# Peptides against a protein of PDB entry 7Q4I, part 126

Target 1, 281 residues: chain A of PDB entry 7Q4I
Amino acid sequence: HENSTIAERLYSEVRVLCWIMTNPSNHQKKARHVKRTWGKRCNKLIFMSSAKDDELDAVALPVGEGRNNLWGKTKEAYKYIYEHHINDADWFLKADDDTYTIVENMRYMLYPYSPETPVYFGCKFKPYVKQGYMSGGAGYVLSREAVRRFVVEALPNPKLCKSDNSGAEDVEIGKCLQNVNVLAGDSRDSNGRGRFFPFVPEHHLIPSHTDKKFWYWQYIFYKTDEGLDCCSDNAISFHYVSPNQMYVLDYLIYHLRPYGIINTPDALPNKLAVGELMPEI

## One batch from the design tools (peptide; made by RFdiffusion4, then SolubleMPNN)

Design b2_p19_8_s3 (from b2_p19_8, 8 letters changed)
Fold by OpenDDE base, seed 4:
Structure b2_p19_8_s3 (fold): chain B 281 residues (1-281), chain A 19 residues (1-19)
Amino acid sequence: as target 1 above (281 residues)
Amino acid sequence: DPVLEEAEKIAEERDKLYS
């Protein structure tokens, strides 16, 4: 009983390949639940692992497991995407196997941008990278041009991109992308509310007596508040979402409706030229 | 909260690597 015409249009015009960071021990525990929930709304869904799994559509990358190998896995994942899938989508999302993503909201954010613009989006952090970098856990999305620059220009050059597999994955890709002039975009909505979140909704929505010294408040690139103004009505992602919570979120977002309330979508913005970004808010 | 504790540990590891 719903009208999905605009969502269907965006599905066709804003094609998203989602790759999920996972490992063999999490194929059944976590990754399969991504596939059964939000991952089915991607134009293409690939699980990047160290072991092949045909049921999951998992790819075995030539990397070790553990947090110290996440940067290596990210490099190999994007190399694989560039070699096999660069024309299968316009945008390329990295997410963890405990990240939940509302893909329609991401398509809405991305709609005005050209995939030939060297840009990427996510939850922007300020430390260690001049333009900022995107939180690994919240997930981040690269344009097709950003992927090309990363794989073709950055990765082969040790001066531009770290050659070994150590380091924080999100910081290292952020450095590489900056070095090839891929822009760290602003993913906030027109009201200045965030769309990509490194925690579950509860943590962002509920005002806590969190010490201002808490790392997150020092890391965020754009000032944000807790409570109702924390999060866009068109929020895109949340991190640390359990398998059970993924099904709950799927029900709440796509099935549960308050009777008598109809949400009218905002008009789509005008498309930007290649290289053009939305004004900072 | 074990989730927040994990996130804090990850942030501390970043700070140790890049500060």
Scores: peptide ipSAE 0.664, ipTM 0.962, DockQ to the pose 0.787
Fold by OpenDDE base, seed 2:
Structure b2_p19_8_s3 (fold): chain B 281 residues (1-281), chain A 19 residues (1-19)
Amino acid sequence: as target 1 above (281 residues)
Amino acid sequence: DPVLEEAEKIAEERDKLYS
């Protein structure tokens, strides 16, 4: 028997809209598996594409396909969310169709923050944006106020936000958000361990999986180690998760239990005032 | 690893655009 009382509380108090970056060629190959696994734990789940798919609940955004259009798709996705769904959630997660997310852990991280605080979270990278920016693949979550500022203040101003659809999606949104004073939050847990990951668990957990020259080690905003200390016990996301791996992760996280071990959740932190962030760790 | 290779290409593209 399982007690989900706290998770149910957070589901109600920390409402998350998840939008999935996808394309028509991936609706069946990837996106549907998000819908059948972790996506069902979002308060609202939307697939952002260039073609409508009623089975998937995919939205056809007025954008082209290809890597050079990802930034355009992100802009249109958040415009769509702001127009139709801004009151349906408190937080707005972008994920790829090969990102796996433990939504309960995200709600736990977000719980103390006001959705009226202009903040966003993810795997923070340091280059090219002064405050940093969040990895596109690891997924990133904007507060309601962050979405408002992005759509209403940043997007209409070419000086604040790139009008063209070209560029690296995660860098460009990072620039835009910085320009409207949306804070790049710290997603690490109280032990300094990351929660959003741009690779599968194996790549983070296994020491020396990559050499020290690997770009990731140069990009990470906060110093992190490999091995078991790489990742929070309350990790939120992993990227490059195959469709099959999504089902494996769902089983391992939500079904498989070691008999006789009871996990007692930590107490919820105090709620923060609007504009307040968690203390530096 | 094809996944890591893809990630490397993406990072290289960022570096070309913004360095």
Scores: peptide ipSAE 0.664, ipTM 0.962, DockQ to the pose 0.790
Fold by OpenDDE base, seed 3:
Structure b2_p19_8_s3 (fold): chain B 281 residues (1-281), chain A 19 residues (1-19)
Amino acid sequence: as target 1 above (281 residues)
Amino acid sequence: DPVLEEAEKIAEERDKLYS
């Protein structure tokens, strides 16, 4: 009874490779649940690890494990993608093994943009990088041109990109991308609501009595509200999603329906020229 | 919330590195 014609069109026209940041200890605990839920909706799904796992389709990158190696793993992951998969997709999503992504909503956001535009999207943070950078946990998506610039122009140059593996992964890639003129895009919807979220839906939807000094409010690049207006109707990602909650979200988003309510999708926007961005809100 | 506490630790670590 469901019509997925538009989603199928976007699946073909807005091809997304999803790579998942994981480690050998999380292959069974977390990563396999990504593969069994939202990861199925990527055009290509790869798990980036330090050990190979044929059941998971995990790649063994030449990196160590631990938080201090996340930047190193990100560099090697994109090098691997560029070498083996750069033509397999138009857009390249980084997500954690506890990130949940509604890939159809991401395709909708990306549809007007050329993959040859040097741009990337995510939950934009303001500190330490002039144009901002995207939260690592919320996941971020690079255009094909952004990946090319990162791997070919930034990584080989220590002046443009940090050569060692230390530092915060999201800040370091943000610095590198800025240095090669990859633009930090605005992922908000037409109403100014966010699409990429560094926490679970509960933490964004429920008005928090959190102090205004909470780091998130100081970090967020665009002003945002709490409550029902916090989040786009076309939200893309949430972070800190447990394996069990991934199945819950899959059920709620793709299976559970209120009887008698039919959602009619908005018309697709016009495609942008190469290098053109949507106007900021 | 243990998740929020973890996120706060990550933010603090980032601030220590780049402040």
Scores: peptide ipSAE 0.661, ipTM 0.962, DockQ to the pose 0.800
Fold by OpenDDE base, seed 5:
Structure b2_p19_8_s3 (fold): chain B 281 residues (1-281), chain A 19 residues (1-19)
Amino acid sequence: as target 1 above (281 residues)
Amino acid sequence: DPVLEEAEKIAEERDKLYS
C-alpha cells in the first residue's frame, strides 16, 4: 500500500488545470494516451484542438491547424480558459500531446508560490526575450494572475502582444508575458537541476549525446550539466515522449518499486507572499 | 535521431524569425 497523504494535500491546495495542445490527426494516436496516463493527475484536463471530440474532451478552437497557427491556438486556448475555467485551478499548464508530466512534482515546485503572483515556469530559454521564455515543448505553467494579465491586459493590446497568429508560440507568449510584467521564474531545484525538459530522459541523461554546437546548449538560460546531474529527482516534464513511452513512464514512476527502499519526502517550504519568488540558487 | 532533427528544425525556424 502507498501513502499519498502529502500528494493528496497538494492536489487540493495546488490545483492545476492542464491544457494539451493537439490537433484532430493526433486525437487518437497521441492525445488519448495523455488522457490515459499523466493527464488523469491534473485537477482539470482539457485538450485544445480545431475539432471537438467528446470522447477525448477536446475543444474546437477557432483556429487553423499547422505550426504556423500554434500561437493563435495558444491565445485562443487561454482565452477559453479565462472565460470558462479561471477559478477551476490555481495554475495553468500548457503541454503538447507528446509531453509527459509528473504533476505531483510540479505541485511541489509551485507550492510556495501564490497563484496571485504574476509568474510562470518551464524550461527557460535565453534568446529573443530579455527575461527569457519557456520552451513550448517542455510545457510551461502560468499562475492564475499570469493568465489574467495575459488575457485581459496583453492580448487586447497589439503593442504588448502580437495580433497575428504567426510566429513561434513559445517566443510570442514569452514576449507578451514580459510586457505585462509576468516573471519568468526559475524552475530549478535546490541543487540547481532542471525540472522541465524539451527532450526525453535519455537525451538529457546520456553525456555527450549532442555536441556543444547543438542549439539546446546555446538556448538554455541556465547552465546545465550532463549525466544524472542534468535532471532533478523531482523532474516535472519531458518532451517527445511516444505514446508507448508514456505508459512505460507511468509504470516506472508510479508502480515499479525497488523493494526495501522507502523515499521520505522533504518538508514543504514556507509559503511566499504575493509577488515573492524563491531565492536565487 | 529524427526527434533531435525535428527539434533542430524548430530551433532554426525560431532563429530565422527572430535573429
Scores: peptide ipSAE 0.665, ipTM 0.963, DockQ to the pose 0.792

Design b2_p19_8_s4 (from b2_p19_8, 7 letters changed)
Fold by OpenDDE base, seed 4:
Structure b2_p19_8_s4 (fold): chain B 281 residues (1-281), chain A 19 residues (1-19)
Amino acid sequence: as target 1 above (281 residues)
Amino acid sequence: DPILEKAQEIAEERDKLYS
């Protein structure tokens, strides 16, 4: 009963490689549930770990585990992608093993952009990096050119990119990308609503769920509201999604329908030239 | 909320690293 013609077109024209940040202890607990839900909608899905798992399709990166090694894992993951998979996709998404992503909505956002434009998208935070950086938990997506610049130009230069594996991975990659002129894009929709979220929908949709002193309100690059206006109808990601909630979200988004309501998709925007960005809202 | 508390701890650690 569904017409997926436009989604199928975007699947072909906006190819996305998704790499999932995980560890051996989470292969069965978390990562396999990504593979069984939203991860199957990526053009290519790879799990980046410290141990190989052929059932999961996990890669063993030469890194240690723990939060203090996430930056090291991110560097090695993108090196691996550049060496083996740079031509397998146009866009390269990092997500956690508790991030849920609506890949079709991401393809819609990315459609007008050239993968040769040095740009990346996500939930933009304002501290520490002048142009901002993308929240690690919400997931962030690099263009092919952004990956090239990161791996070839930034990583080999200790002045441009931190050589040790310490620090917050999302801040550190943000610094490196800025230093090679990869632009921190605006992922908001035409109404100014966000698409990438560092929490579950409940935490964004319910007004006064957090007080004004909560760090998130100080970190967000673009001012946002709570309630229904918090989130785009074409939202892309949510973080801290449990394995059970991934299956619930899959059902709600792809199966459950209100009878008699048909959503007509908006027309695709015009494609941008290489190096061109949509104006910020 | 345990998730928000965890997120708060991560943010505080980050602020210590980059302040």
Scores: peptide ipSAE 0.612, ipTM 0.955, DockQ to the pose 0.849
Fold by OpenDDE base, seed 1:
Structure b2_p19_8_s4 (fold): chain B 281 residues (1-281), chain A 19 residues (1-19)
Amino acid sequence: as target 1 above (281 residues)
Amino acid sequence: DPILEKAQEIAEERDKLYS
């Protein structure tokens, strides 16, 4: 007896292409579980690999495997998207094959923004990039204009974007995007709570799980708390989610219901003009 | 925690590259 009218509206109005960073060794172990869970809620789902897999809908990019090639794979993935899929969606999500994403919550966050606004969202980190950059593991989403600027303006210019395939993928794309004036948006909800998370829910929800010297607390761009107030009620992503945990999360979020509790969604905000951002909290 | 340890290693690698 679900009423999904608003979710269906957002599915049509906020089209999301999800591309999943994976490799041939993870097609069966990880990637297929993304496809069987949260990935099915994307408007378009593509797995970016070094080998083709028709069962998975995996694309073989001309890159090697290993962490030292992740930046190369990201560049080739967005080139592929721009060439073949730029009009298939309004927003383009990068996620890992161990990232879980609540796509409806992402659509809600993105709804007011124009896809022609040069912006991207994720878990914002502060070091090494002036405006910040988005955590690779938490996943990040580019507007259509951001993809265009990245592929057409940044990638061809070695002064704007690193030409070799080395470096940290998330930092390098962050540098490139900054250099073409793609804005690092604020993904926090109206209460200032985060939506993209670089760890599993347990690591964010449990107070004092890490000490204050843990790198994450030095990396986060916005101040955040531990415990239940760590995370938006409309959280979007978590990282290091095992295949089994993906099915558990899918059940808990989309199937398990506390009887007699009905949530009324907040009204959609007004749409922003091209180039306009929501005010930071 | 193995996950936190992995994340720590990734962060340390990033710091070595860009610090």
Scores: peptide ipSAE 0.665, ipTM 0.962, DockQ to the pose 0.824
Fold by OpenDDE base, seed 3:
Structure b2_p19_8_s4 (fold): chain B 281 residues (1-281), chain A 19 residues (1-19)
Amino acid sequence: as target 1 above (281 residues)
Amino acid sequence: DPILEKAQEIAEERDKLYS
């Protein structure tokens, strides 16, 4: 009884390759559940690991495991994508194996932008990088041009991009992208509400008596509030989502319906020229 | 909350690296 014509159009016009950061110990525990839920809605889904897994479709990157190697894995992942898959999509999403993504909402956000615009989106943090950087856990999406600049221009130059594999993955890629003039975009909706979230829905929707000194409030680039106005109606991602919660979210978003309520989507915005961004809110 | 605690640890590690 559903009409998915617009979603099908966007699936064709806004092609997304999703790569999932994982490791061999999480192939069965976490990554498999991404593949069985939201990952199936990507145009291409690849799991980036240190070991090959044909059932999962995991790639063995030449990197070690552990947090100290996440930056190394990200560099090798995008090198692999550029070499093998740069023309298979228009946009390239990094997500963790405990990130949940509503891919249709991401396509809606990306629709007006040219893939040839050097831009990337996510949950923008303000420290350590002048233009900001995107939270690693919330997931971030690069345009095709951003991937090209990262791999071809930034990575080969130690002055532009850190050559060793140490450091915080999200900060390091943010520095590299800034150095090659890839813009840190604004992913907020027209009401100024966020779309990429570094926590589960519960932590954003429920006003916590969190101290104003909580790191998240110091890190967020754009001022945001907690509660019902925290999150866009077209939210894209949540982090720290357990395997069980992925199936719950899939059911709630794509299957459970309140009888008698019909959602009519807003009209698509006009497409932007290459290099043009949406006005900041 | 163990999730928030984990997130706090990650943030603290980042601050140690770049502060």
Scores: peptide ipSAE 0.662, ipTM 0.962, DockQ to the pose 0.787
Fold by OpenDDE base, seed 2:
Order: structure tokens, then sequence, then C-alpha cells
Structure b2_p19_8_s4 (fold): chain B 281 residues (1-281), chain A 19 residues (1-19)
């Protein structure tokens, strides 16, 4: 027995379209496992590929495959979303086919924000983009207004957004969004703990996997620590999650319960006005 | 760790592109 009333409310009030970056070779190997686990908790789930797959609900974008085409795929994905789905959701999540997302926690983070606020969230990195940019692998979520600005204002202008399909996908969208005044939001919880993670839980929770010279520590926009304090109790995403690990996480998060422990959710914050952000921590 | 190695390679590629 569980009470999901608040989660159901947020499902209706904070509508999320999730699009998954994938390719034809990963439709069966990876993408289908997203669909069978966390992807089912999105209000709408679309797989963006170079080939159509009716079983997966994959869209064939007019792009080539390979790492050098990821930026091209992202541009075409958001163009497709804007043309066909801009009113189907309030928020638009990009994730990889090896990203795991706790969608309820994302809705909780997004609840106070207006979808008409030009903002996006994720694991913020500091290099190369003044306001920062969101890690591609951890997944990032754009407001409806952010999508509009990206597609309508940024993409058509080569001075604002790279017309070529080359480049690092996450950096390039970050530059484009900055150029149209879409704000790189702070996704940390009230305790300053991160919610979007570019690695599996183990790599964040267990110290000493890497030395302090490891690139991640140089890239992270907000200072963070390893160990239990690394991660919000309301963490949203993890990357490099294998298909099998997705099912394990689904079981651990949504099914396994310690008997006699009842979690009481915090009260929802007040809603913000259009253009308003949560106070910095 | 092969995952961390992959992540390192991606970071190095990014640095090469934008440094």
Amino acid sequence: as target 1 above (281 residues)
Amino acid sequence: DPILEKAQEIAEERDKLYS
C-alpha cells in the first residue's frame, strides 16, 4: 500500500516529454530497456534515432550516425519536438539510452518554475560556456520557452548556433541556449547536493574512484564531494547505467521498501513567476 | 574502470575541440 497522490498531481501539473538519444544498433540493446523502466514514467517518451522503429516509438531524424553527428541529432530532435510536440509537455528532457532518470524527482525540482521561463537544468559544467552548460550524459531538461528559443531564435542563426553538425553536443547546445538568454539553472537541492549525475551511483557514492585531477572535478560547476553527501535524496539522473542496472534501480527505487519506515515528502515550494528562479543556496 | 576510461576519452576530445 502506498500513497502516490502528490506524484500523480505532479504528473499532471509538471508534464515531461522525454526524448532519448539512440541509434539503430542500440534500439534493442539499450533503448528498449529505457522504455521498459524509467521511460514509462514520462508523460511522453520518444526515441530519437536515424531509423524508424514502430515497436520502440523511434523517430528517424535526417542525420547520420556516430559521435560527430550527436549535435546534429540534438538539433533535429528539438526541431521535431517543436513542430509536433511543443504543447504535449511543459518540460523537455534529453537523455541517453544509458541514462536512468527518476522522473518524479525531476517534477519536484521543476514544480516551482514556469515552463514559460527560459531555463534548463542538468549537471552543470563550467568550461567553454560562460554561464556553464549541462552534461549531455547526465541528461538535461529544457522548459517549453527554452525549446522555443532554441528552435525559433537560435538554430536559424549561424551566429547564435553552430550550423554544422560537428562539435560536442552538450557544449554546442549550451552555447546556443546562452546566446538566446536561456538560463543555465541550478539543479541542486536545498542542501546544495546535486541531482543530475554523469556517472553511475557507485562512482559518486564511493570515494577514491578517481584522483582530484580527474576531469570531472575540474568540470563541475558547483563544488561537490564524494560519498553519501554527493547526491540529493531527490536525485534525478545517473549515466552509464547498463540495461540490467536499469531494472535493478527500478526495483530498488520503486519496489523495495524497508518495513516500518514511512517517508513523508516535504511540502511543495511556492510557484515562481515567469522569469523567476529559485534563490541561490 | 572501462566506464571511467571512456568518460576520460570523451573529456579529452572535448578539451581538444574547445581549448
Scores: peptide ipSAE 0.652, ipTM 0.960, DockQ to the pose 0.839

## One batch from the design tools (peptide; made by RFdiffusion4, then SolubleMPNN)

Design b2_p20_1_s1 (from b2_p20_1, 10 letters changed)
Fold by OpenDDE base, seed 4:
Formats: structure tokens, C-alpha cells, sequence
Structure b2_p20_1_s1 (fold): chain B 281 residues (1-281), chain A 20 residues (1-20)
């Protein structure tokens, strides 16, 4: 009795490859729960690790483990994607093994954009990168053209992209992408509400949950409020989601319904030309 | 817990600040 016609259409027209940042110690603890929940709604799902796991569909990248190697893993992951999967999708999402993503909402946001437009989306932070960069934990999505530019133009040039594997992964990719003219898009909805979140829903939905001096308020690129108005009705991602909470979110979002309330989707916007962006709010 | 989230987030911020 559920009508998913438009979601099915977007599944076909807005193809998303999701790659999950993980490690061997988290294959069973975290990554498998992504595969069993929101990851099944990606057109293609790949787990990027340092060890192969056939049950998980994990790829062994030639990198070490630990926070200091996350940038190295990101570079190798996108190299792998470009070599093997660049034509398997239109958009390429990076997420952590504790990120939850509503893929349908991401497809809705991406629908008007050409995958040949050099653009990427996520939770935009303002420090260190002039145009901003996308928070690693909230997940970020690159167009096919953005991946091409990153791998072919940026990575081979040490002046454009850091050759060392150290550094903040999300900042470093942000610098590289800026240097090859990949645009940091605005992922907010038409009401100016965010869609990608670097924390769990509770953190964003509860007003005054953090001190005003909390670093997050200095990092956000766009002004945002706390409370119910913090988040788009079409929110895309949350971070620090436990394995158990992934199943809870799956139930709440895809199964639980208030009787008598029918949510009709808004009309799709017009498609943009190659290189064109939606106006920022 | 929420406290753990804040701690982890703070660590990330500190790492960024050290790098830049």
C-alpha cells in the first residue's frame, strides 16, 4: 500500500555508489550493520578497508590503519573507484561505518544537477579552505566529474594535492578539490535547513545542548539553529550512529507511520545545465 | 552517549587545529 514510484525513478536516474570508510576491526562491529540497513539502498555499496572481506564486500586498500592514515585511505578509495567503478554511478558518496544516510533524500537533492558538473555536497565547514570543505563524518558526495578531476588532475600533482597520507582527511580532500575547481555546493533545502549532519539527531534537535563556545559553531559554513528547525524534513545523514540505532532509524523512517497522514512528495525541480548550480539561500 | 560524541568531535577539531 506504499507508493514508491518516484523513489524508484530516482533510483534509476540518480545512481549513487556508496563507499564506506572502515577497518578490519569494525567489519563485524559496525560495517555489517550499514550493509544490513541504509547501505542496501545505494546502487552500489563498497567497503574500503585494509583487509579483504568477501562477506562484507570489503576492498583491501594498500594503506595502514589509524586516524593518521584516513587521508591515504580516501585517496586510494577514490583511485579504486575511478579505475573500476567510475561508470557504475553518477554520484559517489563517502560515509563512515557509523554514518546513517537516507539515500532517497540525497537523490532528491542531487536530481537537478548533472554528474558532469564538478561539484560535491555535504556538511560544509568554513576553516582552512576558502570555499569551504565537507565534514568527513557527515559524509560527502562527489559528482562523477569531481571524482575524475580529483583522481586525474589533483592527486598526481603535489602542488594541488598533498602527497603525504597525514592530515585531516576532509580538509585535505577539500583543498585538492578546490585546486581543480570542484565547487563546494550548498546542501541546504529551500528553507535553509541542513541535510548533512556531523552528529546524531539528538544533538541537533535539542536546543542549547552544547555550549556557545563549542567548536562546531565556529566551523559551520552556514548559520544554523538548534531545535526542530535545525534539520530538513529531507535530511540526508547523521554521524555517530550506533549499530543498534541504525536499525531503529530504519524502522522509524521506512516502516513506522502515523495512521491517516499521507506525505506527498514535492514536485521535482527543473534539471540544471552542466556547470550550473542552484542558487544559494 | 552524547558525552562520547562531544569528546570524539573535540578530538577531531583538535587534530584539525594541530594540522593548520
Amino acid sequence: as target 1 above (281 residues)
Amino acid sequence: SLDKIYEEAQKIAEEIDKEY
Scores: peptide ipSAE 0.023, ipTM 0.667, DockQ to the pose 0.788; fails the geometry check
Fold by OpenDDE base, seed 5:
Structure b2_p20_1_s1 (fold): chain B 281 residues (1-281), chain A 20 residues (1-20)
Amino acid sequence: as target 1 above (281 residues)
Amino acid sequence: SLDKIYEEAQKIAEEIDKEY
């Protein structure tokens, strides 16, 4: 037995639409496992593909498949969301079909923010975009206002947003969002620990797993350490999670408990005014 | 290129998975 009262409250007050980037070849291999695990904890779950799948609830976007079309798919996905679902949620998460997300932790992070604040969160990288951009693989979440600005103000203007479908989707959306004054937020917790991760937990938790010359250390916007101090106790996402590992994570996070240890949640912070951000650490 | 970066990341992830 568990007490989920606060989680239930946040489920109602911090509504999240999750859209999953996938393709027809991954509907059965990957996407269905998202639906059967963490995706069920979203207020709305949509799979964005090039083919319709009624069992998966996949939408066929008017885009081709392949890495060169990911940016095109992202643009069409948010256009679709804006047209059909902009009022169904307060926050809009993009994730890959091999991203695992603890949605409750994301709601906790988002709670103080107004969805009318033009902001988005994720694993912030520093290259290419002055304010930074969010790693595509770790997943990133836009406020309702951010989606509006992206679709209504950025996409129609080739000077603000790339019209071609080529390019790295996470960099391109980052450029577009910056150009319409959507702020790249700080997703770190009060201890300065990250919440969105572009790799599996093991990669982040094991010290010296990667060479110091590894590109990640040059790309990460905020300095971070490896080991147990790498990650927030309220971490939100991990990437390159296999279908089997999704079920393992679901078990470990939501079922497995050490007997006699009771965690008391921290008090919710005060809500911020529209346009206000939490101070950076 | 960012594609190469992600490919390298994927390879690392795959190597981690193979260790299990």
Scores: peptide ipSAE 0.025, ipTM 0.662, DockQ to the pose 0.097
Fold by OpenDDE base, seed 3:
Structure b2_p20_1_s1 (fold): chain B 281 residues (1-281), chain A 20 residues (1-20)
Amino acid sequence: as target 1 above (281 residues)
Amino acid sequence: SLDKIYEEAQKIAEEIDKEY
């Protein structure tokens, strides 16, 4: 019933490795539901844990568990990717085991960019890092060159990248990436609408759902609106998505259709040169 | 401080999920 020719093309041309932050207690509770839903649309899917799970395809990283070890796990995850999988994809997405991602929309955003451009995308926050950093919960995607710079240039140098495993994971990687001149990209669409979201759709789509004093409004790098104008028609990610909600989202996005409405995709933009970014809106 | 912020956000999300 559906014409997926463009999606199939992008699947081949914009290869994405997705690594999922998880732990042994969440393998069955959360991670397996990622694998059964949006994770199957990645070119490569790896679960980064402290214990091996052959059914899940989980890797046991040499790190402890707990919130204080998230930064350590991120460092080891990208080291593992660089050593074993750097040529298996063009782009490398970090997501949590409660993040939902529309991978086709991410490929559309990434299409014009060279994977040799040192850039990464996500929900950009403004504190702590001069160029901004990407929210950990919304998920963030590094180019192949960004991964190389992070692992080869930043991680080995304590002056460029924090050697201790403590700290806010997303802030720390943001500092490291800035120190090796990886650019914090603009993930907004042509209308200035966001694509990566650190909360569930309900928190963004319902007007006045949050207090004006809510920290999110102070952290967000770009101005954003509430309601239906909050989000791109090609939104990429949401966070704090329960396992049940993942299946609901899969059904709503990929199966449920209003009869008689045919979606016509926009034309693909021109490809950029290495090092070139789309103009900021 | 950042961890506390994320914890609060998670609690809100969990509460919403319980309502549906």
Scores: peptide ipSAE 0.023, ipTM 0.652, DockQ to the pose 0.077
Fold by OpenDDE base, seed 2:
Structure b2_p20_1_s1 (fold): chain B 281 residues (1-281), chain A 20 residues (1-20)
Amino acid sequence: as target 1 above (281 residues)
Amino acid sequence: SLDKIYEEAQKIAEEIDKEY
């Protein structure tokens, strides 16, 4: 008895390809649960691995496994996307196999932006990259133009993009994207609350859950509060979400309803011109 | 170091997993 008309509209107008970073050991343990939960709400869902899995729709990229190969896998993943799927979507989300994403909220955030704008969004961190970079675990989404620039302009040039497969994946792509003038967007809502989160909801929602010296507070690009004000009502992603938690989140977000409470969505903002960003908050 | 950050994140993840 719900009205999904706006969500359906956005599904059509804001097409999202989600690629999931995974490995063969996680196909059954983690990736399958992404496919059975939030991944089904992507316009296209691809699992990027080192081994093919037809049941999962996993692609075998020509990379090794391990943390030292994550950057290599990201490069190959986007090369694969550009070659085979660049026109299948407007936006291209990277997520881990333990990232949970509310795709509708992402579409809402992305709606005003042109996919021809060289921009990407996520949980912005401030170190290492002047404009910032997006946390790998929280997931990050590139516009079609951003993917084009990354694959066509950045990757082929060792001066713009690291040719070695080593390094922090999220930092390295952040450097590459900056070097080709892909903008690190602001994913915060109109109240200045974040939408992409590198940890589980509990970690963000519970005040003083972490020590004040916790690295996260030094890395976040935008100031954020703890507690209920930490997170947008239209939050997009959380990281370190176990397979079981994915099903819990699916239930809580899409099924569980407080009787008698009707949420009326805000009006969609005006569309931006190519190259235009939302005003700073 | 980035490695330390990832290690800390992993520890947090493991702690979370233990809590569940």
Scores: peptide ipSAE 0.023, ipTM 0.650, DockQ to the pose 0.100

